# Ledger of designs, part 2: peptides against a protein of PDB entry 4PN1

Target 1, 261 residues: chain A of PDB entry 4PN1
Amino acid sequence: KIEMNFLNKPIVPDTTKVISNFLTHYLITEPVEHVEIEAKLGTLIDLETQNRFEFPVMNETILNPEFNLRTRFESDMTASEHKYLNEFLNQAFRDSQKPGRLPFAYKHTKQVDLFYETEDNSRDKIRVSKNQSDNQVLACVKKRRVADLFLYCPNDAFDIRISISDELPVSMPSGNQQPSLTRLKDRVGYVHQEIKIDLTKTTQNDPVYDTTERHELEVEFGNIADLRDRAQKAKDGMEAPLFRRVQLFMDNVRILRREHS

## One batch from the design tools (peptide; aimed at target 1 H25 N64 F67)

Design b1_p8_3_s2 (made by RFdiffusion4, then SolubleMPNN; from b1_p8_3, 6 letters changed)
Fold by OpenDDE base, seed 2:
Structure b1_p8_3_s2 (fold): chain B 261 residues (1-261), chain A 8 residues (1-8)
Amino acid sequence: as target 1 above (261 residues)
Amino acid sequence: SPWSSIPP
């Protein structure tokens, strides 16, 4: 007979616990009402060197937000890397359609995000999202970045930023207002077990700054209500459901950040 | 196109 360990009980990795606690805080303790929780692939940049952050660790490490490590996160990749991930996810999609598997869903969307300044010139802009094809309004929100958790991944092509955001629905800007920023998003989205994986090509037109293009990969919790329920249970002493969901999420992230040409 | 290859 084989046992898992000397207790013959499942054990939860510390990373899972830390992330679970982080999520629980913003789901339950200080709840964000219209919460979005996503992980982005990118690079932790050392502000002093402008190179990738270096830390004396040999594996995936959650950085302590209480320490100012003088880093920034660049949520971008090369077109080649983006293409590779697209091909990888396409293959994963195909494989998931086979009998006995849970299938991916797939959606290709093109939208434009129009950003408007608020009357008080607050940091949080109003974002109006429209479908590029028919100009239908998809959403009008004020997005607030609430918190970030960074994972330094020295063995992988990408580092990870997990972000908590509040997407507050708001009224449409007045017809006389001009957008301060326009962002075109070409997105292919994959959904597996309510985890959303989006590859996004973003073209940003700024009246002041040059047009920029970005290639992003984001992983998002697709069922916030369920996640909140799991977090509440965890707060009440039953942590297993939350841990399992976070583990699933992170395993998907880990798969993706390892894929590089 | 970056999306020339799409799932079937």
Scores: peptide ipSAE 0.040, ipTM 0.776, DockQ to the pose 0.015
OpenDDE base, seeds 1, 3, 4, 5: peptide ipSAE 0.029, 0.031, 0.034, 0.039; ipTM 0.727, 0.714, 0.753, 0.768; seeds 4, 5 fail the geometry check

Design b1_p8_3_s3 (made by RFdiffusion4, then SolubleMPNN; from b1_p8_3, 6 letters changed)
Fold by OpenDDE base, seed 4:
Parts: sequence; C-alpha cells; structure tokens
Structure b1_p8_3_s3 (fold): chain B 261 residues (1-261), chain A 8 residues (1-8)
Amino acid sequence: as target 1 above (261 residues)
Amino acid sequence: SFLSDIPP
C-alpha cells in the first residue's frame, strides 16, 4: 500500500493557499459584484534597467504586494512566441477531441473596442465592444482594476499577473461622443473545463507613436458563480473544492508559460 | 496578421 504522506491526506501547496485566499477576499470578504479573474502571461520589468527583474529565488514565487519592488508588468510577448502558443493550443484542442478526453471548445473572434471618457471624468473608461464583421455590440462596460497578484517565474519564459477586475455593465455613450481610443482585437479562445484561454492580437493606432501590435495570452475563470460558491465553502471551513479549482487554473497557466519555441 | 485557425 502507498500513502500520500505520513498523514495519508492531501496537502495543499502554499502557492495554492495564497492565491485561494486572495481570490476569497474579492469573492466573499469584500465582494466584487461583476468580478473578472484572469492571469496574463508577461514579464516583470525592472524600472531601473528596463529588463526582466531578477529576484533571488529559484522557483515560482508570489511577490508580496506590500513591497514596492520598482517593477512594472508587461503583458506582451513576441510574435513568434504567440504563434507558437497558437499552434500549441490548436494541437491541444485536437488532442482533446479524442475518446476518453474532455474536449476543448474553440472560437475565433474579431472585435473592435471603442473607449470613451466618462461624463464624470472618472479614471475608468467605458469600453464598447463590437464584432468587426457586422458591428454588432457585444458589450458595453466600465472596467475597474481592483487588485493584482504577481508571480515571478524564473524557470519559465513568462511571469504571471493575476488580476481582479470589476466589469460593470453600463449604458451606451451618447451618439455625440467620439471614442478616445480604438483597438482592434483578433482573438482565438479556447475553453476547457470552464477555464478560458485567450490568445489576442491587439492593434492600436496611435497618432503619435504609430500603429502598435500587442500579443497577449490570458487565462480566465469561466464560471465565477461556481468559484464564488467554492470560496464561500472555504470560508465556512471546507477549503478543498476551492483549492482544487485554483490548482487546475494554475496548472493550466504553468503549462502555457513553459511552452516556447 | 491574424491568428491561425485550427487546421482541418
């Protein structure tokens, strides 16, 4: 007979606990009503050197938000890295269609995001999202960044930002308002076990800095209601369901950040 | 450039 450990019970990695507690805070303790929870692949940049920051750690490490480490997070990657991940995920999709597997869902969308200033001059802009093909309005929201948790990943190509956002549905801006910013998004979305993985190419026309293209990969919890239920159970003393869901989420993130050409 | 679709 084999046992897991000397208690013969599952043990939860500290990373899972820290992230779970972070999520529980914004799901239950100080609940965000229209919460979005996502992880983005990118790079922690040292503000002094403008290079990737080097922390004296040897593995995946959650950074303490109480410390100003003089870093910024760049949620971008090279076109080649992005292409590789696209091919990788396409293969993962195909493999998941085989008997005995849980299948991916797949969707390719082309979207335009129009950003408008709010009437009250709030820091948060109104985003109107439209389908590029027929100009159908997909969403009109005011998105507020609530909190971030950063993971430094010295052994992988990417660092991670986990973000809590509030996406408040709002009315369409007045027809007399002009957008302050327009972004074109080419997005390929993969969904597996209610975890969303999106590859996005964003094109932005800047009158001063020319056209810029960004390549992003984001992983999102696709079932917030379920996650909130799990978080509530955790607050009530049953943590296992939440830990399992967070572990699944993070394992998907870990797979993606390890893949490179 | 556009993201690649899943090959047939």
Scores: peptide ipSAE 0.242, ipTM 0.884, DockQ to the pose 0.015
OpenDDE base, seeds 1, 2, 3, 5: peptide ipSAE 0.123, 0.218, 0.120, 0.223; ipTM 0.813, 0.873, 0.816, 0.878

Design b1_p8_3_s4 (made by RFdiffusion4, then SolubleMPNN; from b1_p8_3, 6 letters changed)
Fold by OpenDDE base, seed 4:
Structure b1_p8_3_s4 (fold): chain B 261 residues (1-261), chain A 8 residues (1-8)
Amino acid sequence: as target 1 above (261 residues)
Amino acid sequence: SFLSSIPP
């Protein structure tokens, strides 16, 4: 007979607790109504050197937001890294279709995002998303970034930004308004156990800086209602369901950030 | 270039 530890009870990593508390705050304590919760792969950049920042730690570390570390987060990767992850996820999809596994769902979408200035001159722009094939409106939202949590990952190819956003549905801009920005998105989406993994290739035409292309990978909680329920239970003294869900989410993120060509 | 699709 073996036991997990000297208490013979599961123990939750501190990372899981910290993230869970962070999520609980914006799900329950100061609830965001139309919350989106995602992790993006990228790089913590030292503002002075413009290179990846080097922190004196040896493993995955949540950075304290109370400290100004003089960093920015670049939610981008090389085309080759992005291609590798695409192939990796395609294989993961195929493997998940085998007997005894929970299958991925898959979708390839080409989208156009049109950004409009708001009448109230708010900092938040209205985003109209359309399907490129039939020009059908997919969404019209005003997205506000509420909070970020950064993870420095010295042993992996990428650092992580976990973001809380508010995606408020809004009415379509007036027909006389012109978009201030247009982005083309080629998105490959994978869903496993209600966690969404999206690879997005974004093309943006800039009148000044020419056409820019970004390669992003994001992992999102696909069932916010369930997550909110788990967070409420945690507030009520039952933390295990929330911890399990956060652990699942983070394990998926960890798999992805470790993969490299 | 586009992202690769999984064949059906």
Scores: peptide ipSAE 0.130, ipTM 0.839, DockQ to the pose 0.015
OpenDDE base, seeds 1, 2, 3, 5: peptide ipSAE 0.072, 0.021, 0.027, 0.074; ipTM 0.789, 0.680, 0.709, 0.792

Design b1_p8_4 (made by RFdiffusion4)
Pose (drawn by RFdiffusion4):
Structure b1_p8_4 (pose): chain A 256 residues (1-205, 211-261), chain P 8 residues (1-8)
Amino acid sequence: KIEMNFLNKPIVPDTTKVISNFLTHYLITEPVEHVEIEAKLGTLIDLETQNRFEFPVMNETILNPEFNLRTRFESDMTASEHKYLNEFLNQAFRDSQKPGRLPFAYKHTKQVDLFYETEDNSRDKIRVSKNQSDNQVLACVKKRRVADLFLYCPNDAFDIRISISDELPVSMPSGNQQPSLTRLKDRVGYVHQEIKIDLTKTTQNTTERHELEVEFGNIADLRDRAQKAKDGMEAPLFRRVQLFMDNVRILRREHS
Amino acid sequence: IPVPKYLR
């Protein structure tokens, strides 16, 4: 017989607790009506060296946003790194279809992104996405970035950015208006336990941009868990962000 | 050390 600790009850990892606080704040305390919560793989770039961020730590660590670390985030990866993750996810996709497994879901989207500027002093963008096939509109949203949280991962090829955005559905722009940006987007979507894993390849109308992002697919249920956590029963919220961060961690460690 | 508002 073996116990996990001298208490024989599970304990919350420090990171899971902190991220739960970050998510509960923008879900409950200062709520965002149309919230998007996603984490992107990429690289933390030191503003002076223009290389990867160096920090005297040996494990995955959350950076305090109240400090100026002179750093930016590159949400980009090589074509090989993108293909490598694509093959890994495809293999993980088929393995989930086997007996005893909770299966993956799949959705491949070939669409066009149209970005517009706003009439306000804000730096928000109005995004219009259309099918590349029939050109029917998939979405028309005004997107506002609310908060970011950065995880430096010295043992891996990637760092993590957790973004909290606000996607408000809005009406279509006028025809007599030039879009600030127009590009193609090749999004390969995998879904497991309502956790979305998106593999995006955008083409600038040339320059290519390869990204991997992981987002909570069921916000309403997550908001409910955040409410229970604020009221004491915080185990469901912890179990949820633990699953999210463990998925993010698996994809982060996958590299040649 | 400054404490972020979501940790207060």

Design b1_p8_4_s1 (made by RFdiffusion4, then SolubleMPNN; from b1_p8_4 with I1V V3I)
Fold by OpenDDE base, seed 4:
Structure b1_p8_4_s1 (fold): chain B 261 residues (1-261), chain A 8 residues (1-8)
Amino acid sequence: as target 1 above (261 residues)
Amino acid sequence: VPIPKYLR
């Protein structure tokens, strides 16, 4: 008979615990009403060197947000890296359709995001999302970034930003208002066990700069109600369900950040 | 160094 450890009980890694506490705070303690929780692949950039920051650690490390590390996060990758990840996920999708597996769902969407200044001149812009094919309005929201948690991943191609956002549904801007920014999004979405993985190509026209294209990969919790329930249970002393869900989420992120062209 | 509020 084999036991897990000398207590014969599961133990939770610090990474899982810290992330779980982070999520619990913004789900339960100071609850965000229309919460979005996502992880983006990218690079922690040293503001002084404009290169990837070098931390004196040898594994995945959550950075303390109370430290001013003079970094920015670049949520971008090369077109080749993005293509490779797309092919990788396509294969994962195919493999998941086999008997005995839980299948991926797949969706390809093309949308245009129109950003508007708010009438009250608030910091947050209104985003109107439309389907490119028929101009049907998909959403009209005011998105506020609430909090970030950064993971430095020295052994992987990408660092990670976990973000808490509030996506407040709002009324459509006045018909006479012009968008301050227009962004085209080509998104390939994969869903597995209610975790969303999106590969997005974003095209933005700048009047001063040439058209810029961004390549992003994001991983999102697809069932916020379930996550909130788990967080509440954790707050009440039963942490295991939340830890399991966070572990699943992070394992998916870890798989993706290891893949590169 | 301060500890984040969600870890207190």
Scores: peptide ipSAE 0.276, ipTM 0.897, DockQ to the pose 0.903
OpenDDE base, seeds 1, 2, 3, 5: peptide ipSAE 0.202, 0.212, 0.204, 0.206; ipTM 0.883, 0.889, 0.886, 0.886

Design b1_p8_4_s2 (made by RFdiffusion4, then SolubleMPNN; from b1_p8_4 with V3I)
Fold by OpenDDE base, seed 4:
Structure b1_p8_4_s2 (fold): chain B 261 residues (1-261), chain A 8 residues (1-8)
Amino acid sequence: as target 1 above (261 residues)
Amino acid sequence: IPIPKYLR
């Protein structure tokens, strides 16, 4: 007989605990009503050097948000890296269709996001998302970034930003209002066990600057109701379901951040 | 350095 440890009970890594506590706070303690929870692959940039920040650690490390590290997070990758990840996920999709596996779902979407200033002059813009093919309105929301948690990953191609956002449904802007910004999004989406993985190419036209293209990979919790239920149970003393869900989420993130061209 | 509120 093999036991897990000298207590013969599961032990939870600190990374899982910290992330779970972070999520519980914004799900239960100070609840965000229309919460979105996602991780983005990117790079922690040292503001002084404009290069990737170097921390004296040898593994995945959650950075303390209370400490000003003078960094920014760039949620971007090269076109080649993005293409590689797309092919990687395509193969993962194919493999998951085999008997005995849980299958991925796949969706390719092209949308345009129109950003409008709010009438109340709030910092948050209204985003109207439309399908590029038929201009059907997909969503009209006011998105607010609530909190971030950064993971420095010295052994991997990318660092990670986990973000809590509030996506408040709002009424359409007045017909006389012009968008302040437009973005074209080409998104390839994969869903496995209610974890969403999106590869997005974003094109933005700037009247002053040349057209910019961004390549992003995001991992999102696809079932917020379930996650909130798990977080509530954790607050009530039963943490295991939340820890398992966070572990699943992070394992998917860890797979992705190791892959690069 | 203070700790985050969700870890208190």
Scores: peptide ipSAE 0.254, ipTM 0.885, DockQ to the pose 0.885
OpenDDE base, seeds 1, 2, 3, 5: peptide ipSAE 0.221, 0.209, 0.212, 0.240; ipTM 0.893, 0.889, 0.890, 0.897

Design b1_p8_4_s3 (made by RFdiffusion4, then SolubleMPNN; from b1_p8_4 with I1M V3I)
Fold by OpenDDE base, seed 5:
Structure b1_p8_4_s3 (fold): chain B 261 residues (1-261), chain A 8 residues (1-8)
Amino acid sequence: as target 1 above (261 residues)
Amino acid sequence: MPIPKYLR
């Protein structure tokens, strides 16, 4: 007979606990009302060298936000890396359709994001999202970044930024107002067990700097209500449901960050 | 070492 450990009970990794506490704070303790929780793949850049930062660690490490590490996070990847991830996810989608598996859902969306300045001259812009095909309004929101948690991943192709955002629904801008910025988004979305994985190509036209294209991969919690319920239970002393959900999320992130062309 | 508010 084999046991898991000398207590014969599951043990929760410290990474899971830290992330769970981070989420619980912004779900329960200082709750964000219209919370979005996502992880983006990218690179922690050393501001002095403009290269990937080098920490004296040998595995996935959550960085302490209380320290200024003189880094920035770049969520952009190369077109080839993005294409590789798309092909990888397409294969994962196909494999999930087999008997005995939980299937992915798939959606391809092309949208236009129009950004408007607010009357209050706040740093936060209003984003109007429209479907490119029929110009139907999909959303009108004011997004505020609330918090970030960074994971340095020295053994993988990408580092990770976990972000808490507040997406406040707002009224449409005045019909006379012109957008300050327009972005085209080509998004391929995959959903598995209420975890959403998006591959996005973003095109931005700038009259001065010409057209720029970004390639991003994000992983998002698709069921915030369930996550909030789990976080509440954790606050009340029952942590296991939250830990399991966070672990699922992070395992999906870990799969993706290891993939490289 | 300073600890984030959500870990206190």
Scores: peptide ipSAE 0.349, ipTM 0.922, DockQ to the pose 0.986
OpenDDE base, seeds 1, 2, 3, 4: peptide ipSAE 0.330, 0.277, 0.333, 0.285; ipTM 0.920, 0.906, 0.920, 0.909

Design b1_p8_4_s4 (made by RFdiffusion4, then SolubleMPNN; from b1_p8_4, 3 letters changed)
Fold by OpenDDE base, seed 2:
Structure b1_p8_4_s4 (fold): chain B 261 residues (1-261), chain A 8 residues (1-8)
Amino acid sequence: as target 1 above (261 residues)
Amino acid sequence: VPIPEYLR
């Protein structure tokens, strides 16, 4: 007979607890109505050195948001890294189709995002997303970044930003309004157990700057209603369902950030 | 700097 510890009871790692609390806050305590919750792979850059942030820790560490560490997060990777992750996920997809596994779903989308200024000149722009093939409107939203939680990952190629966003559906801009910015997105999406993993190539034409291409990997909670339910239960004293879901999410993120060419 | 209450 084996026991999990000397109490023979489950124990939750601090990382899981902190992230769960973070999510509970913006799902239940100060609820975001149209919440999007995603983790992006990238690099914490020290503003003073312009190099990757260095902290005297040797494992995944959630940064205290109250500390001004003078960092920025770059949610970008090289084309080669992006390609490697794509190949990795393709293999994971194939393996998941085998008997006895839970399968991935796969979707490839190409869209154009048109950004419009709001009448009040607020920082939040209206984003109209259209399918590139048929120009069908996929979404019209005003996205507001609500909160971020950063994980410094010294053992991995990437750090992590977990973001809470509010994607408020809004009416289409007036026909006379021109977009201030356009972005082309080529997105390969994988879904496993309602966790979405997206590899996105974004092309942006800036009138001032040269055309820039960004390569991003994001992991998103695909079932917000379920997550909100779990968070409510956690608030009511039953935390296990939320912890399990957060653990699943973070394990997927951990797998991805460890992969590098 | 203390850990924010909502993260505890």
Scores: peptide ipSAE 0.523, ipTM 0.951, DockQ to the pose 0.678
OpenDDE base, seeds 1, 3, 4, 5: peptide ipSAE 0.518, 0.522, 0.326, 0.518; ipTM 0.950, 0.951, 0.898, 0.951

Design b1_p8_5 (made by RFdiffusion4)
Pose (drawn by RFdiffusion4):
Structure b1_p8_5 (pose): chain A 256 residues (1-205, 211-261), chain P 8 residues (1-8)
Amino acid sequence: KIEMNFLNKPIVPDTTKVISNFLTHYLITEPVEHVEIEAKLGTLIDLETQNRFEFPVMNETILNPEFNLRTRFESDMTASEHKYLNEFLNQAFRDSQKPGRLPFAYKHTKQVDLFYETEDNSRDKIRVSKNQSDNQVLACVKKRRVADLFLYCPNDAFDIRISISDELPVSMPSGNQQPSLTRLKDRVGYVHQEIKIDLTKTTQNTTERHELEVEFGNIADLRDRAQKAKDGMEAPLFRRVQLFMDNVRILRREHS
Amino acid sequence: PVPKWLKP
C-alpha cells in the first residue's frame, strides 16, 4: 500500500492554483461577456538581445505581469516544427479511436481572414472570416485583448502565452471600406474532452505563419466551475485547468 | 507588486 503524501489527499500544484485565480478573475469577478481563453506555443523574446529570453530558473514558471521584463512573444514556429506536431497529433488522434479511449474530434477549415479597423480610439480589430470554397461568411467579430499570462519554459523549445480575449459578434462592415489586412488561413482542429487543439497556417497576400493554439472549448461550463471555486468548491475548476495545462505541456515537449 | 487577481 502506498499513499501520495502524509495526508493521503491530493494537493493542488502551485501553477494550477495561480492560473485558476487568473481565469476566475476574468470569468466571475470582472466578467468578460464573450470570452475566449487560449494558450499559444511560441518564444519569449528578450527585447535587447532579440533572442530567446534568459532567466535563472530550471522549470516552467509563471512570470509576474506586474514587472517589466522587457519581453515580447513570438507566436510562430518553423514549418518543420509545425509538421512534427502535426504528425504527433495525427498519431495521437488515431490512438484515441482505439477501445477504452475517449476519442478525438477533427475539423479542417480553409478560410479567409479579413481584418478591419474601428472608428474608436481603441486598437480593436473587426475580423471577418469566410470560406475559401464558397465564400460564405463563417464569422464577424470585434476582438479585444484583455489579459495575457506568460510561462517561461527553459527545458523546452517553446514558451506559453495564456490570452484572455473578448470576441463580440458585430454586424458586417460597409462595402466601401478597405480591409486593413487580408490573408488565407489553414486551420486543422483537434478536439478532445472539449479542449481544442488548433494547428493554424496563415498565408499573407509572400509570408507564412505557423501556430499552435490550445483553448477551452466549453466556456459556459468553465464559467460554472469558476463560480463554484469562488464559493469554496474549487476542485472541479482545478481539475479543468490541470487538464488544459497538461495538454499544453505535452505539445510543448514535443520537438526533435 | 501583487497582481490584482491574487488579491483577496

Design b1_p8_5_s1 (made by RFdiffusion4, then SolubleMPNN; from b1_p8_5, 3 letters changed)
Fold by OpenDDE base, seed 3:
Structure b1_p8_5_s1 (fold): chain B 261 residues (1-261), chain A 8 residues (1-8)
Amino acid sequence: as target 1 above (261 residues)
Amino acid sequence: PIPKYLLP
């Protein structure tokens, strides 16, 4: 017989606590009404060196947002890395269809995102998303990024940005408005236990810099209502449900950021 | 410093 530790009780990793507190703040304390919570795989770039940021730590580390580390986050990867992750997720999908497993859901979408300036010249743009096949409007929102939490992951291929965004549904722009930016998105989406994993190829045509393509992997909480409920319970003194959900989310992120060809 | 969301 073995025990977990000398108390024979589970212990919550500090990373889980920190992230849980971060989420609780924007779910409950200063609540974002139409909150989107996602993690993106990418690279923390040191603005001084233009190379991947080097911090004197040897494992996954949440960076303190109160410090200006003079970094930028590039939410991108190579096409080969992206392809590998796609193949990896496809295999995970297949394996999850076996008896005794909780299955992935799968969806492939191609959409166009059109960005419009607001009439009031507000900082936030309106995004109209349309299905490429039939031009059906999928969403019309004003998205504002509220907060970021960065994880430096020196042992993995990618660093992580967890973002809190407010995605407010808004009315369609007037018919006479032209989009300031258009992006084509080819998205392969996987959902497991209400956690969304999206592989997205984004194509953007720039009249000056030619066509650019970005390869992104995102992990998103698919059930915000449940997450908010868990966060409220945490504020009320019952933290375990929130910790479990955050742990699940982060384990999925950790699996993905470790994968490489 | 400690982030505000980690403060009591």
Scores: peptide ipSAE 0.212, ipTM 0.813, DockQ to the pose 0.945
OpenDDE base, seeds 1, 2, 4, 5: peptide ipSAE 0.201, 0.011, 0.031, 0.176; ipTM 0.860, 0.401, 0.653, 0.866

Design b1_p8_5_s2 (made by RFdiffusion4, then SolubleMPNN; from b1_p8_5, 4 letters changed)
Fold by OpenDDE base, seed 5:
Structure b1_p8_5_s2 (fold): chain B 261 residues (1-261), chain A 8 residues (1-8)
Amino acid sequence: as target 1 above (261 residues)
Amino acid sequence: KIPKYLLP
């Protein structure tokens, strides 16, 4: 007979607890009404060297937001890395269609995002998203970044930013208003157990700096209502459901950040 | 110092 440990009970790593509490704060304690919760793969850059920052740790580490580490997060990767991850996810998709597995869902979308200034000259812009094929409006929102949690991952190709955002639905801008910025998005989306994984190629035309392209991978909680319910239960003393959901989310992130060409 | 809301 074997046991898990000397208590013969599951134990939860601090990483899971910290992330769970972070989420609970913005789901329950100071609730964001239209919350989006995502993790992006990228690189923590040292502002002085412009290279990846080197922290004196040997594994995945949540950075303390109370410290100014003089870093920035670059949510980008090379086209080659992005292509590799696409191929990897395509294979994972195929494998998940086999008997006995839970299948991925797959969707490829191309959209245009139009950004507009607000009447009150607020920092947050209105984003109108349209389908490139038929110009149908998909969404009109004002997105506000509420909080970030950074994970330094010295053993993996990428660091991680977990972000809490408020995506407030708003009315369409006036017909006479011109967009201040336009972005083309080519997105390949995968969904497994209500966790969304998106590979996005973004093209932006800048009149001064020419056309730029960005390659991003994001992982998002696809069922916020369920997550909020789990967070409420955690506040009430039942933490296990939330921990399990956060663990699933983070395991998917960990798989992806370990993959490289 | 760690923000209180990040701790269990």
Scores: peptide ipSAE 0.107, ipTM 0.734, DockQ to the pose 0.679
OpenDDE base, seeds 1, 2, 3, 4: peptide ipSAE 0.036, 0.025, 0.044, 0.028; ipTM 0.711, 0.646, 0.670, 0.690

Design b1_p8_6 (made by RFdiffusion4)
Pose (drawn by RFdiffusion4):
Parts: structure tokens; C-alpha cells; sequence
Structure b1_p8_6 (pose): chain A 256 residues (1-205, 211-261), chain P 8 residues (1-8)
């Protein structure tokens, strides 16, 4: 007989607790009506060296946003790094279809992104996405970035950025208006337990941009867990962000 | 140490 600790009850990891606080704040305390919560793989770049961020730590660590660390985030990866993750996810996809497993879901989207500027002093963009096939509109949203949280991961090829955005559905722009940006987007979507794993390849109309993003697919249920956490019963919220961060961690450690 | 508002 073996116990996990001298209390024999599970304990919350420090990171899971902190991220739960970050998510509960923008879900409940200062709520965002149309919230998107996603984490992207990439690289933390030191502004002076223009290389990967160096920090005297040995494990995955959350950076305090109240400090100026002179750093930016590159949400990009090589084509090989993108293909390597694609193969790994495909293998993980088929293995989930076997007996006893909760299966993956799959969705492949070939669409066009149209970005517009706003009439306001804000730096928001109005995004229009259309099918590359029939050109029917998939979405028309005004997107605002609310908050970011950076995880430096010295043991891995990637760092993590957790973004909280606000995607408000808006009406279509006028025809007599030039889009600020137009590009193709090849999104390969995997879904497991309502956690979305998106593998995107965007083509600038040339320059290619390869990304991997992991986001909560069921916000309404997550908002409910955030409410219960604010009221004392915080176990379901912890279990949720633990699953999210563990998925993000598995994909982060996958590299040649 | 500055404490972020979501930790207050």
C-alpha cells in the first residue's frame, strides 16, 4: 500500500493554482463576454540579443507580468517542427480510436483571412474569414487582446503564451474598404475532451507562418467551473486547467 | 514585489 503524501489527499500544483487564478479573473471577476482562451507554442525572444530568452531557472516557470523583462513572443516554428508535430498528433489521433480510449475529433479547414482596421482609437482588428472553396463567410468578428501570460520552458524547444482575447461578432464591412491584410490559412484541428489542438499554416499574399495553438473548446462549462472555484469548490476548475496544461506540455516536449 | 491584480 502506497500513499501519495502524508495527507493521502491530492495537492494542487503551484502553476495550476496560479493559472486558475488568471483564468477566474477574466471569466468571473472582470468577465469577458465573448472570451477566447488559448495557449500558443513559440519562442520568448530577448529584445537585446534577438535570441531565445535566458533565465537562471531549470523548470517551466510563469513570468510575473508586472515586471519588464524586455521580451517578445514569436508564435512561429519551422516547417520541420510543424510537420513533426503533425505526424505525432496523427499518431495520437489513431491511437485514441482504439478500444478503451476517449477518441479524438478531426476538422480540416482551408479558409481565407481578411483583416480590417477600426474607426476607433483602439488597435482592434475586424477579421473576416471565408472558405477557399465556395467563398461563403465562416465568421466576422472584432478581436481585442485582453491579457497574456508567459511560461518560460528552459528544458524544451518551445515557450508558452496563454492569451485571453475578446471576439465580438460584428456586421460585415463595406465593399468600398481596403482590407489591411489578406492571407490564406490551412488549419488542421484536433479535438479531445473539448480541448482544441489547432495546427495552422498561414500563407501571406511570399511568407509562410506555422503555428500550434491549444484552446478551451467549451468556455461556458469553464466559466461555470470558475464560478464554483470562486465559491469554494475549486476542484473541477483545477482538474480542467490541469488537463489543458498537461496537453500543452506534451506537445511542447515533442521535438527532434 | 508587485502582485498582479488577479492574485490579490
Amino acid sequence: KIEMNFLNKPIVPDTTKVISNFLTHYLITEPVEHVEIEAKLGTLIDLETQNRFEFPVMNETILNPEFNLRTRFESDMTASEHKYLNEFLNQAFRDSQKPGRLPFAYKHTKQVDLFYETEDNSRDKIRVSKNQSDNQVLACVKKRRVADLFLYCPNDAFDIRISISDELPVSMPSGNQQPSLTRLKDRVGYVHQEIKIDLTKTTQNTTERHELEVEFGNIADLRDRAQKAKDGMEAPLFRRVQLFMDNVRILRREHS
Amino acid sequence: VPIPKYLR

